# Designs tried in a protein design run: peptides against a protein of PDB entry 3H8D. Part 111

Target 1, 122 residues: chain A of PDB entry 3H8D
Amino acid sequence: DMKRQQRFFRIPFIRPADQYKDPQNKKKGWWYAHFDGPWIARQMELHPDKPPILLVAGKDDMEMCELNLEETGLTRKRGAEILPRQFEEIWERCGGIQYLQSAIESRQARPTYATAMLQNLL

## One batch from the design tools (peptide; made by RFdiffusion4, then SolubleMPNN)

Design b2_p19_2_s4 (from b2_p19_2, 7 letters changed)
Fold by OpenDDE base, seed 3:
Structure b2_p19_2_s4 (fold): chain B 122 residues (1-122), chain C 122 residues (1-122), chain A 19 residues (1-19)
Amino acid sequence: as target 1 above (122 residues)
Amino acid sequence: as target 1 above (122 residues)
Amino acid sequence: MYEELLELVESLDEFREEW
């Protein structure tokens, strides 16, 4: 059902190694998620000291958020929800289009709003 | 095509009568729009001194923005784009659900993402 | 890692920051 609500979220995280450092020494990462209705479709992680991580439903289920959207509490966190473009801009910069495309072509991706949109684009 | 991008915008406006007043005497209104792909589906206006205005495509075309989304320049205005819920929360408070429902029932509404979502809800 | 993120989220009032 392509009528499902598409919602995007971003939260910061501090890596465990930096938890007890002074604030200026805490290197911030960012966790991104795209939910297609209640279930995650894409996940992305920006790290201060390693390459971005890109994850797509079907292929990377074991590495992605296992909670449905309501269970995460993200919808109740002020400032966590972001605009679609705020997600997509980072996704594109990180090579997300190619990543998802490869997952589709290899038949590893679960059909989601994201896969449908990509198939419309190509 | 329910796969069209749904985008929401909000901009402030100062009523003409307040244009030449001191800043503290300028009563701010708010203009809201929901675009279903390139075309407006819903419009809403909050005024400091009169009831909210609700408008839906098909019924209220003559009172709504006539520009397609790209023509408006809203996508290039920093801070103009808002989350779906930021629109919907105000829409609901203003009686938008009932307004759109009546437009559908009277066959005045043009089919949009908004009408489809409402029909799923009821 | 996700559980740790959730715990962090619970500790924060707002999450909007620029990367």
Scores: peptide ipSAE 0.030, ipTM 0.610, DockQ to the pose 0.083; fails the geometry check
Fold by OpenDDE base, seed 1:
Structure b2_p19_2_s4 (fold): chain B 122 residues (1-122), chain C 122 residues (1-122), chain A 19 residues (1-19)
Amino acid sequence: as target 1 above (122 residues)
Amino acid sequence: as target 1 above (122 residues)
Amino acid sequence: MYEELLELVESLDEFREEW
């Protein structure tokens, strides 16, 4: 029973409004993704000037990466892949546990590795 | 069926003979470990002046880390944990696939995540 | 949109083997 590989990625982004500004005026955000096999399970966005965005599969599909992992090219981008804890630490700090828990309780979350792990944690 | 977490670590080491030399005379080696859950599955050592050392569970237990993952403290050492590919790339370059394959064929390898993956690859 | 993020991903340096 070969389980799906859990892979995590992080890339910086510049806000659309800052795209044409001088570097000193470009505030960097961070985009995080957790892939459960080929499909995204969680997405997280850190912004310099607004609260973190947390997204979970099933609930937030319309706002999440629509590409499978291979289609993203993330696996081929140096420095994009991160350790699980590098994702989870931020996820936890941003209230991701509560967010996913609520999505499960409301029956909005699609079952993923993340939902299973949370159910084991609680 | 919660599968064991696969975790990989790398730490530098200085050869015993170089321990008391000036920094310029200390040639750095690298120690790698793959843990399949709490127990080591593979170990690899890169040396500046000799061939890589490859070790697999079952076959090379006497030469491998005898501590479980938690006992090593590796999870608490900043910079020690590495991505799977950071291990596998070196493993492949050092002939690890052939080494593990031979250990399986000779019935010396203990079944691990690594043996299972190799059997899927071949 | 994610498309903007995808473009950023595509702009990153390609992974190379490290030794």
Scores: peptide ipSAE 0.056, ipTM 0.593, DockQ to the pose 0.074
Fold by OpenDDE base, seed 2:
Structure b2_p19_2_s4 (fold): chain B 122 residues (1-122), chain C 122 residues (1-122), chain A 19 residues (1-19)
Amino acid sequence: as target 1 above (122 residues)
Amino acid sequence: as target 1 above (122 residues)
Amino acid sequence: MYEELLELVESLDEFREEW
């Protein structure tokens, strides 16, 4: 568990509908990922015009990144990797603690570093 | 061991002799630190005109930061905290693996996350 | 939408060493 490296990434995205607009009219969102070793544990999406999307492994696998970390190429993208706190701060603001807790309690969450940390916190 | 948070920091420094020079004539160095929980495990200094300095806990305590992490204020300095790889890449380039290995073999190194990781690698 | 994210990741600049 604790032997696996925890790595966090953030990339911007533009909505498809804004793709061909002038830069000033492109509203930017942010895609976040937490990888527990080679596999994603949490995913989060900030949108300019809708509520944040929170996703946790086990519960939301079909909506989450399906690639392992190496396959994503994220580790090779300059500026994509972020500090743990840069992820966690947003996760907390978006209600991620409650979301993950509910997933654990409903037995939908796959065990990850994130689930373990939450259990230690509570 | 693995329960302690590993945190890395980098801050620039200007040589005392260059302090009063014009900005273009100030050669910048870089100070790096790895904290294993509250205490420093490794320190590294990049200089513009002399070889890098490598320091490891146990062996080089007298030359290393004497403050615990909280006391340093590094966690409160914007832009000071860096990713693990940003430290490790420089550490490796500077011969840090061999340096730490030698310190372990000579029984001079205090056990840290860094010593444990190296042992896992070898 | 995930395919679009993958395309985005692929389009990002490659990692460059800082020192």
Scores: peptide ipSAE 0.052, ipTM 0.594, DockQ to the pose 0.074; fails the geometry check
Fold by OpenDDE base, seed 4:
Structure b2_p19_2_s4 (fold): chain B 122 residues (1-122), chain C 122 residues (1-122), chain A 19 residues (1-19)
Amino acid sequence: as target 1 above (122 residues)
Amino acid sequence: as target 1 above (122 residues)
Amino acid sequence: MYEELLELVESLDEFREEW
């Protein structure tokens, strides 16, 4: 049996307030997703003007992408897919390890590749 | 138990004959590698002036990178690591599926993630 | 915010085969 494919994506977004501004005045954020097979395991949002948002499956389902990987169309969008390290580096910087660990300890996290990897690391 | 990490790399190379030419006269090739954990599973070389070279573990060991992944230093080289699709797309175009399939059928291929994935696809 | 992100995903160019 093969393990589920782990795929990572990043897309930019412009804040609604900046949508109609001159390009030089548009502040760009970044939306990140980790999919464990068809289902999202982690989501992360980098904002230009507020703290990053970290989301993990099971705990934050209502705030995370509800579409399965195929439905997102991310796999078909050039430049959207990123390397694992391109996700993990930001995840680590944003305190994602601790966030996920806390979700596991509180029994809020749904088991995913991410939770398994954290278990392997500890 | 976690599956071995599949990592893909691409680096450019200049032909020996072009090494001392003017930059505009240097033809660039591309060296590709797929590592199944620490060990190379597939290697591919795109040349500007000859057919691509496809190599698979077990069959082509003598022509493939003999260094384990860590020894190559590829993981530490900026821009060297590529997405799976960036490897697979070229692999497919170059007839890599058929090449690997033939190596499996002739019992020349060493079992790797690549051979397993091909088995899953068929 | 997710709805906006979905729109962005939809607006991205499709992958093209390139050597």
Scores: peptide ipSAE 0.056, ipTM 0.600, DockQ to the pose 0.075

Design b2_p19_3_s1 (from b2_p19_3, 12 letters changed)
Fold by OpenDDE base, seed 4:
Formats: structure tokens, C-alpha cells, sequence
Structure b2_p19_3_s1 (fold): chain B 122 residues (1-122), chain C 122 residues (1-122), chain A 19 residues (1-19)
């Protein structure tokens, strides 16, 4: 139900190629997740050297986090949880609205809080 | 160094879309990893409803496991570790040799045990 | 994306926090 708790997370990642580099040469990417209740609704990855990756439930299930929220341990990771606006701001800038809209229109998107919000917006 | 311990792992995953389905309707994919010492050299994902995904270090760093081997906990997960041949058999069947060769030729592959073995084979 | 176990995510998170 749309009463499910919406929770947003952000964690950094360092490219494997940078793992052995000095800290000043490690470019951090950012991994973002939107959970609609226990399950992921949207995922986004910001990379230093390639275009953003946008993923939506139903369409991109096999590329998204397969763990439920509790399994991820994200709720227990200090500093991982972010405000909804912190997720949405980056999502919008990366073309997430158009990406999700296209997934809805093609019937690839699973109904989530995110799909419902988009339908209310449009 | 090439003296690094080569370790191979396989774990199942269930598609998010199948998470709420009855057990008989949950199609399991398989996630495979080859670690060259502490770092991943190759990753492979077998999905029930899409083509295999092949990933190689250097080229696909941002799509591969960013955790070092110890961080993954895979060595502590009962039944996760597999024999080298169990990894290679699937890798070969999925076109992994050609995939890695192409990554080497394009200078996208990071030198690993896997790249060295391919060079010895070819 | 690789299926990250809860343990893998937790460990990844620890590594990230150590940066």
C-alpha cells in the first residue's frame, strides 16, 4: 500500500581500478536507493567517468538490489539514509522522470510509490 | 602477484519481481565471482529470463562487486565457494573468453590472473 | 548488479565509511 514507509539511501563506492590508488586519486561514485516499504522502487548510480545509471522496479529488477531493506543493513549504516529531496534532486537531474515514465508507458515498471507519484505529477 | 590465491564463488539470487511469489514461482539466477587475491577479476550473472552478464575487472569496475573478498563475507558463507572448473565451465559457455579477449585488446581490462591465463591460452 | 548479501552490503558500507 502507498502507506508503506518510503526510505532513501546513498552510499559511496570506489571503482575497483582506484582501490589501490592513493586517497586523492580515488574517485568516488554514489549509489542511491529508494525503498518502497521493504523493496527497492528505484536505484541510481552516479559514476565519475560514465553516464548515470537509472533503474526502476519491474523493468530493471535484475540489475537492482535484490535484497529487501532489512537485508541490506542500510537502515543500520550511519549516514546512509538521506532525505527524499536529496534523492529526487539527483533523480530529476539525471532524467529519472522520463526514464520512469517510459517504463510505465511500456508496461515494464512495477507499480510502486514512485510510479504513483509520477502519475500524480503528470 | 600471480601467486595470489584464486577463489571462486556462486550464490543464488531471486528477482525482485519474484520475491513475493510462492517458492515454486521464484526463478533463481546465479551470481558468480572470481577473486584474484582480495579483488574481483571476473563476475558473471546467469538470469532465468535474459542473456548472461559477463563483467571483467578494469572494463566493468562500476558494475562489479566493489567489496574486497573479505568484505563480501563469501569465504564465510557455507556453500558459496566453488571449484575453479565450476566457474570456468559457465564462463566459457557464456562467451567469457571472447569477452575478456576483447577487453584486453581494447586496453580496458585490468591485468589479473584471468587476463594472464587467457594470454597463456591464446 | 551482483546479488549482495546483507553481509556484503554491510561490509561494503563499512568500507565506504572508512573512506
Amino acid sequence: as target 1 above (122 residues)
Amino acid sequence: as target 1 above (122 residues)
Amino acid sequence: APPLSPEEIEELQKEIESI
Scores: peptide ipSAE 0.024, ipTM 0.542, DockQ to the pose 0.123; fails the geometry check
Fold by OpenDDE base, seed 1:
Structure b2_p19_3_s1 (fold): chain B 122 residues (1-122), chain C 122 residues (1-122), chain A 19 residues (1-19)
Amino acid sequence: as target 1 above (122 residues)
Amino acid sequence: as target 1 above (122 residues)
Amino acid sequence: APPLSPEEIEELQKEIESI
């Protein structure tokens, strides 16, 4: 359904390796998610010390959020929800368009709002 | 196209009658807009001293923003863009669902993302 | 496995609400 609500979220995260470190030694990253209705379509992780991680549904399911949107509680998390453009700007900067395009071309991507939008752009 | 980007905006406004009054006597309202791609689909005006105004495309075109989204400059206006839910919450409170429904039933509403979403809800 | 568990997401959400 292309009529599904598109919702975007951003939350800070601490790397698992840093979780038990002193607060000053915990490097904070940013976890981004695009939900196409109840289900995640894209995920992005910004890290201070490594390249950004881009993930798309179908290709990267095992590495992406496995919870539906309601289960995440993100909609109830104050300040977590962001504007679509706030996600897309970073996604584009990280090469997300090319990443998703390649996933579509390789038939690894599951159809989502994101894949449909890209197909409309190209 | 149901693939059009939905964007929502809110800006303060001063009533025309108050424009030349002393600053303290200028009652501030809030102007809301939902753009379905380039074109406005819904408009809402909150006033401190009168009932809210609800407007829908097709029915209320002459009372609504006549500029396309790019022409408005709203996308470049810092702080103007809001989350969909920030619009919808107020829209719902003001009876927007019923207003739009009536406009659809009377065949006054132009098909938009908003009309399509409502038809999916009912 | 996803990098964030539901519990981790919840904790992070609480953190951001506190800011």
Scores: peptide ipSAE 0.017, ipTM 0.551, DockQ to the pose 0.064; fails the geometry check
Fold by OpenDDE base, seed 2:
Structure b2_p19_3_s1 (fold): chain B 122 residues (1-122), chain C 122 residues (1-122), chain A 19 residues (1-19)
Amino acid sequence: as target 1 above (122 residues)
Amino acid sequence: as target 1 above (122 residues)
Amino acid sequence: APPLSPEEIEELQKEIESI
């Protein structure tokens, strides 16, 4: 059973409303993704002026990236790929453990590497 | 079967002969390691003034790190952990594919994630 | 393999830092 590779990515985004502002007024957010093989397992968005958005596969599919990993081009984007810990540290800080746990308990989460790891931790 | 995590590390080393030289005269080498779970699978050494050293588990055990991953403290060393591609790019450039292939063919290589991936590529 | 002693680990860590 070829073990699906876990890969993590981070890219900055500028809010659409700030696109035409002076560079200093362009508040950067951060888009984070965890891919369990070709498919996204978790997504996280850090915004400069609103609470973080946490998304998990199965529960939040409509709000998450629709592209498979190859289609995203993230593997080809210089500086986009990050270490697992660089994702997990932010995920944990944003309450991701509790969010995913609740999604599992409510039977909304699709089984992924992330759900399996959480179930092994608890 | 909990899939062994593949983790990669890089640390600089200064040649013992340069330890007492002025900082500008301390030529830095680089030590690279691939851990397949707790055990080292590949090691690579980049030297400033001699050819790179490539080592694979099973064949080169006596020349490789004897410590398991936890014992190395690499997971706790800031900036030591690197992306797989950061290891593989150097590995490939140094002739690591051919080196590992030869070790497999001679039945010297211990089966690891690295050997399996190579066999899937070829 | 049996775990290395704390002293062996320290020595090997020093060796790794010295490579």
Scores: peptide ipSAE 0.018, ipTM 0.524, DockQ to the pose 0.033; fails the geometry check
Fold by OpenDDE base, seed 3:
Structure b2_p19_3_s1 (fold): chain B 122 residues (1-122), chain C 122 residues (1-122), chain A 19 residues (1-19)
Amino acid sequence: as target 1 above (122 residues)
Amino acid sequence: as target 1 above (122 residues)
Amino acid sequence: APPLSPEEIEELQKEIESI
């Protein structure tokens, strides 16, 4: 159902190896999620020292957030929720369109709002 | 097309009568808009000294913003864009569900994302 | 496994609130 609420979240993370370092030496990454209703449709990770990670539902289920939206507590976390464009802008810059397209073409992508939007673009 | 981007905006306004008063005597209102793609679907106005105003496309076209989204410049105004829930929360508190429902039932509402969502709820 | 556990997400939220 394409009428499901599309919600986007962003939270920072520190690398485990930097957890106990001085604040000045803690390199911050960013974790992004797109939820299509209760289920995650896309995930993206920005790292300070490695390439971005892109993940799409169906293809990358084992690497993506396993919690439904309510279980994540993200809806209750102040400052976690972001505008759709704040997600999409980074997604596009990271090559997310091509990544999702390849997942659709290989029949690895689960149908989501994200796949539907891309199919309308194409 | 229910696949159109849904975007929400909030901007403050000062009453014309207070425009030239001291800052301490300027009562601030809030103007809210929901755009279904390029076209406004809902508008809401919070006033410090009168009841909220609710407006829905089709019924209240003459009282609503006549500019398409790009013409408003809202997408370029820092801090103007808000989360869907930030609009919906106030909309619900102001009786927006009942207002839109009545507009649908009277066949005054233009079909929008807002009308479609309500029809799925009922 | 997701890169962040629920506990890690909670810690991150505390950090976000401090920003």
Scores: peptide ipSAE 0.016, ipTM 0.546, DockQ to the pose 0.054; fails the geometry check

Design b2_p19_3_s2 (from b2_p19_3, 11 letters changed)
Fold by OpenDDE base, seed 1:
Structure b2_p19_3_s2 (fold): chain B 122 residues (1-122), chain C 122 residues (1-122), chain A 19 residues (1-19)
Amino acid sequence: as target 1 above (122 residues)
Amino acid sequence: as target 1 above (122 residues)
Amino acid sequence: AEPMSPEEIEKELEEIESE
């Protein structure tokens, strides 16, 4: 239900092609996740050289991290957890509202806290 | 280098559509991962009602879990770590050798321990 | 809202990295 804890995380990532390069040749991106209880509801990726990636549960399940929150180290990683607004600000700037709206309208989105909040806003 | 620790993991997963169903309506699949040092090299998913999914680094990066090994709880999850052969046996049965070979030949695979071992076998 | 431009993404990445 809506009683599930909403938690948000942000971690840096190095592009696969740059993983084994020298530090000067590594460009960091940023990975964001919204967990609705134990399960991911939204994922977002900022990249230094391509458009942001937006992913929503139900629609993009194959492209999202399948590990539930307990199976990740995110809750134990210092500095990984962020405030809801820190996620939402970037989500909005990346067109996340429209992306999720389209996923709902096409019946691709799985019902989550995120879908419920958006539907309340519209 | 090839000095990186090769570690293998297996965890059960519930399909997204079944996450909030009653236990009797949840079919468990199995998620497998091969980590070449901190980075995932291969991922494999067994499903109760569809063909297995095989993923290799470089080719399938967008569909693989992007969390590095340290960012996951896998090393701390009792019973998650498996022996190399426990992964490879299923990988082979699912056609993983041919899948990775094709990815190498098409220049889609990122060089990993897995690609190196396969190239030594061929 | 319109999506961020590449320049905005680069700036955001820099800001986040500095935290």
Scores: peptide ipSAE 0.023, ipTM 0.718, DockQ to the pose 0.055
Fold by OpenDDE base, seed 3:
Structure b2_p19_3_s2 (fold): chain B 122 residues (1-122), chain C 122 residues (1-122), chain A 19 residues (1-19)
Amino acid sequence: as target 1 above (122 residues)
Amino acid sequence: as target 1 above (122 residues)
Amino acid sequence: AEPMSPEEIEKELEEIESE
């Protein structure tokens, strides 16, 4: 049911290799999530020194965080929640539309709010 | 520093394909995590109808949840935290020792409390 | 839409960090 609340989050992350370095030697990336109700629909990562990562439900379940929305602290983390457009702008610039379209065409995508919106756009 | 607190968690998860089914048609798996301080060191999944999944830091970073411990709601979720042995018993039964050893030998494993303990065991 | 270049990503990361 597309009446589910769409919520978007962004948090900084430190690369695994930098986790135990001095603060000045830690480069931050950014972790993004789109939740379609309690379940993650899209995940995206911006990195300072590698290509962006795009993940969609169904196709990339094994690479996406398996916590539901309430099992994350995201709704309780100040500054984590972002506006829909703050997610979508980065998603589009990273080629997210094409990535999700390919996942739909290959029948790998699980139906979500994101797949429905894309199908309405095309 | 191995003085970091070792914390272990277990939560049930519903398969993506079952998320929108009736409750009686949802088979539960179990998601396990070992945190070495704020950072995940090992992740493990028990599934009702597929082999267990084992993941270790460094090797499987792309498949592990990228939230740090405080960004998860796990420390605040009643019944999520488990004893070390409750994790290790399942880890051992799933072949986790051999999996982590192989990751160390292939130089894919990031040094963690888990890698240090394994090196002390062997 | 073309994917962001490394330079564009670095700029975006800097902008986000400055918020």
Scores: peptide ipSAE 0.023, ipTM 0.713, DockQ to the pose 0.055
Fold by OpenDDE base, seed 5:
Structure b2_p19_3_s2 (fold): chain B 122 residues (1-122), chain C 122 residues (1-122), chain A 19 residues (1-19)
Amino acid sequence: as target 1 above (122 residues)
Amino acid sequence: as target 1 above (122 residues)
Amino acid sequence: AEPMSPEEIEKELEEIESE
């Protein structure tokens, strides 16, 4: 299980509420995903005018994209794939460690590579 | 705006909570999406053991996949694209008309092709 | 570590956009 390929992606996005506004009213955010094998284990959204959104598998399943990795265009989108550290650096700075830890402690997080790594850190 | 291409997709999915269970414990659902141009206007999920999930743009933005159409593999996934009626038939049977109408009346729905069509119906 | 401030997030967004 933990031998699954861990892949990380980042893409710019326009908020759904801004999609059809004038270009000047479309604020870009950044969408991040960690795939533990074919499935999203963590998702993160950076926005210019609201707090980051942190999402973890199990707890936030309904708020995360349900497409598996192959059902997304991410592996085929030039410049979308990022290094693990490029994800983790932002994740850490957004409080992702504490967020995931709390999800584990509350028994809301499902086991993933991310939870296993955190268990090794604590 | 309403001249945007309307495209509809259906894929089987395994619930995130079931992803790493034994195959016999993985219940398949069906994921549906209506794209109004590049963006999801409606999403629908059929599950074997819970009520359908109906989602509409504006109201349910946080629960819908944030990838635009090109960022998904849907147009490249063989057998994923469906006819409008194949979506609408299920949407209607799941109470989607009433759901979208309520979202319009509550001012939660953002204008889409779907809202425009409903306005013409009502 | 404390989460990024709004100002830090804005800077990060600008940096990422410039890459």
Scores: peptide ipSAE 0.025, ipTM 0.725, DockQ to the pose 0.056
Fold by OpenDDE base, seed 2:
Structure b2_p19_3_s2 (fold): chain B 122 residues (1-122), chain C 122 residues (1-122), chain A 19 residues (1-19)
Amino acid sequence: as target 1 above (122 residues)
Amino acid sequence: as target 1 above (122 residues)
Amino acid sequence: AEPMSPEEIEKELEEIESE
């Protein structure tokens, strides 16, 4: 349903391996999510020392957060919500278009707002 | 730090593949999490039609939710929080002790409250 | 579009952190 609200979020995260290190030894990454209604459609992670992680619904379900939007605190976390373009810009620069396209072509991607928009682009 | 609060949560989830199906075609699973302070230490997923998924910090970081406890709505979600034993019972029945032990032995597990408790048990 | 280089990602991380 394209009537579902598209919402985007970004939060900093500390790498799991650094979680218990002293603050000065914690490198920050950035976690991004696109919610197509209550369900996550795309996830993206920026890391300081490894390639970005791109995840799309259907293909990468096991690696994505299974919490629906209401089960997260993101809508209540000040500064977490971002504009669509703030997500899409990073998504595009990380190769997200190609990644999602490949997932569609391989029939791994679940239909989402993101897949629909890409099909309109392409 | 063993002074960190150990908190456990359980929520139903709909399989990603079923998210957009009609309600009658949505099979429910159960998502479990153990938080060692703000950070997830163990995750477990019960599915109606596949083996349980067991995940431990350090080993399975990529497959676990990266949101810290405060970034989730779990503490605010009525009925989500469960007692330690309600988690541990399912964990044990799903082979979680052996799974975590193997992760420790292979040096894949990050030290957590869970690893410490297991080391006390064995 | 070409993916960001590690250096570009580092820069982006710094920019985001400064917000």
Scores: peptide ipSAE 0.024, ipTM 0.723, DockQ to the pose 0.056

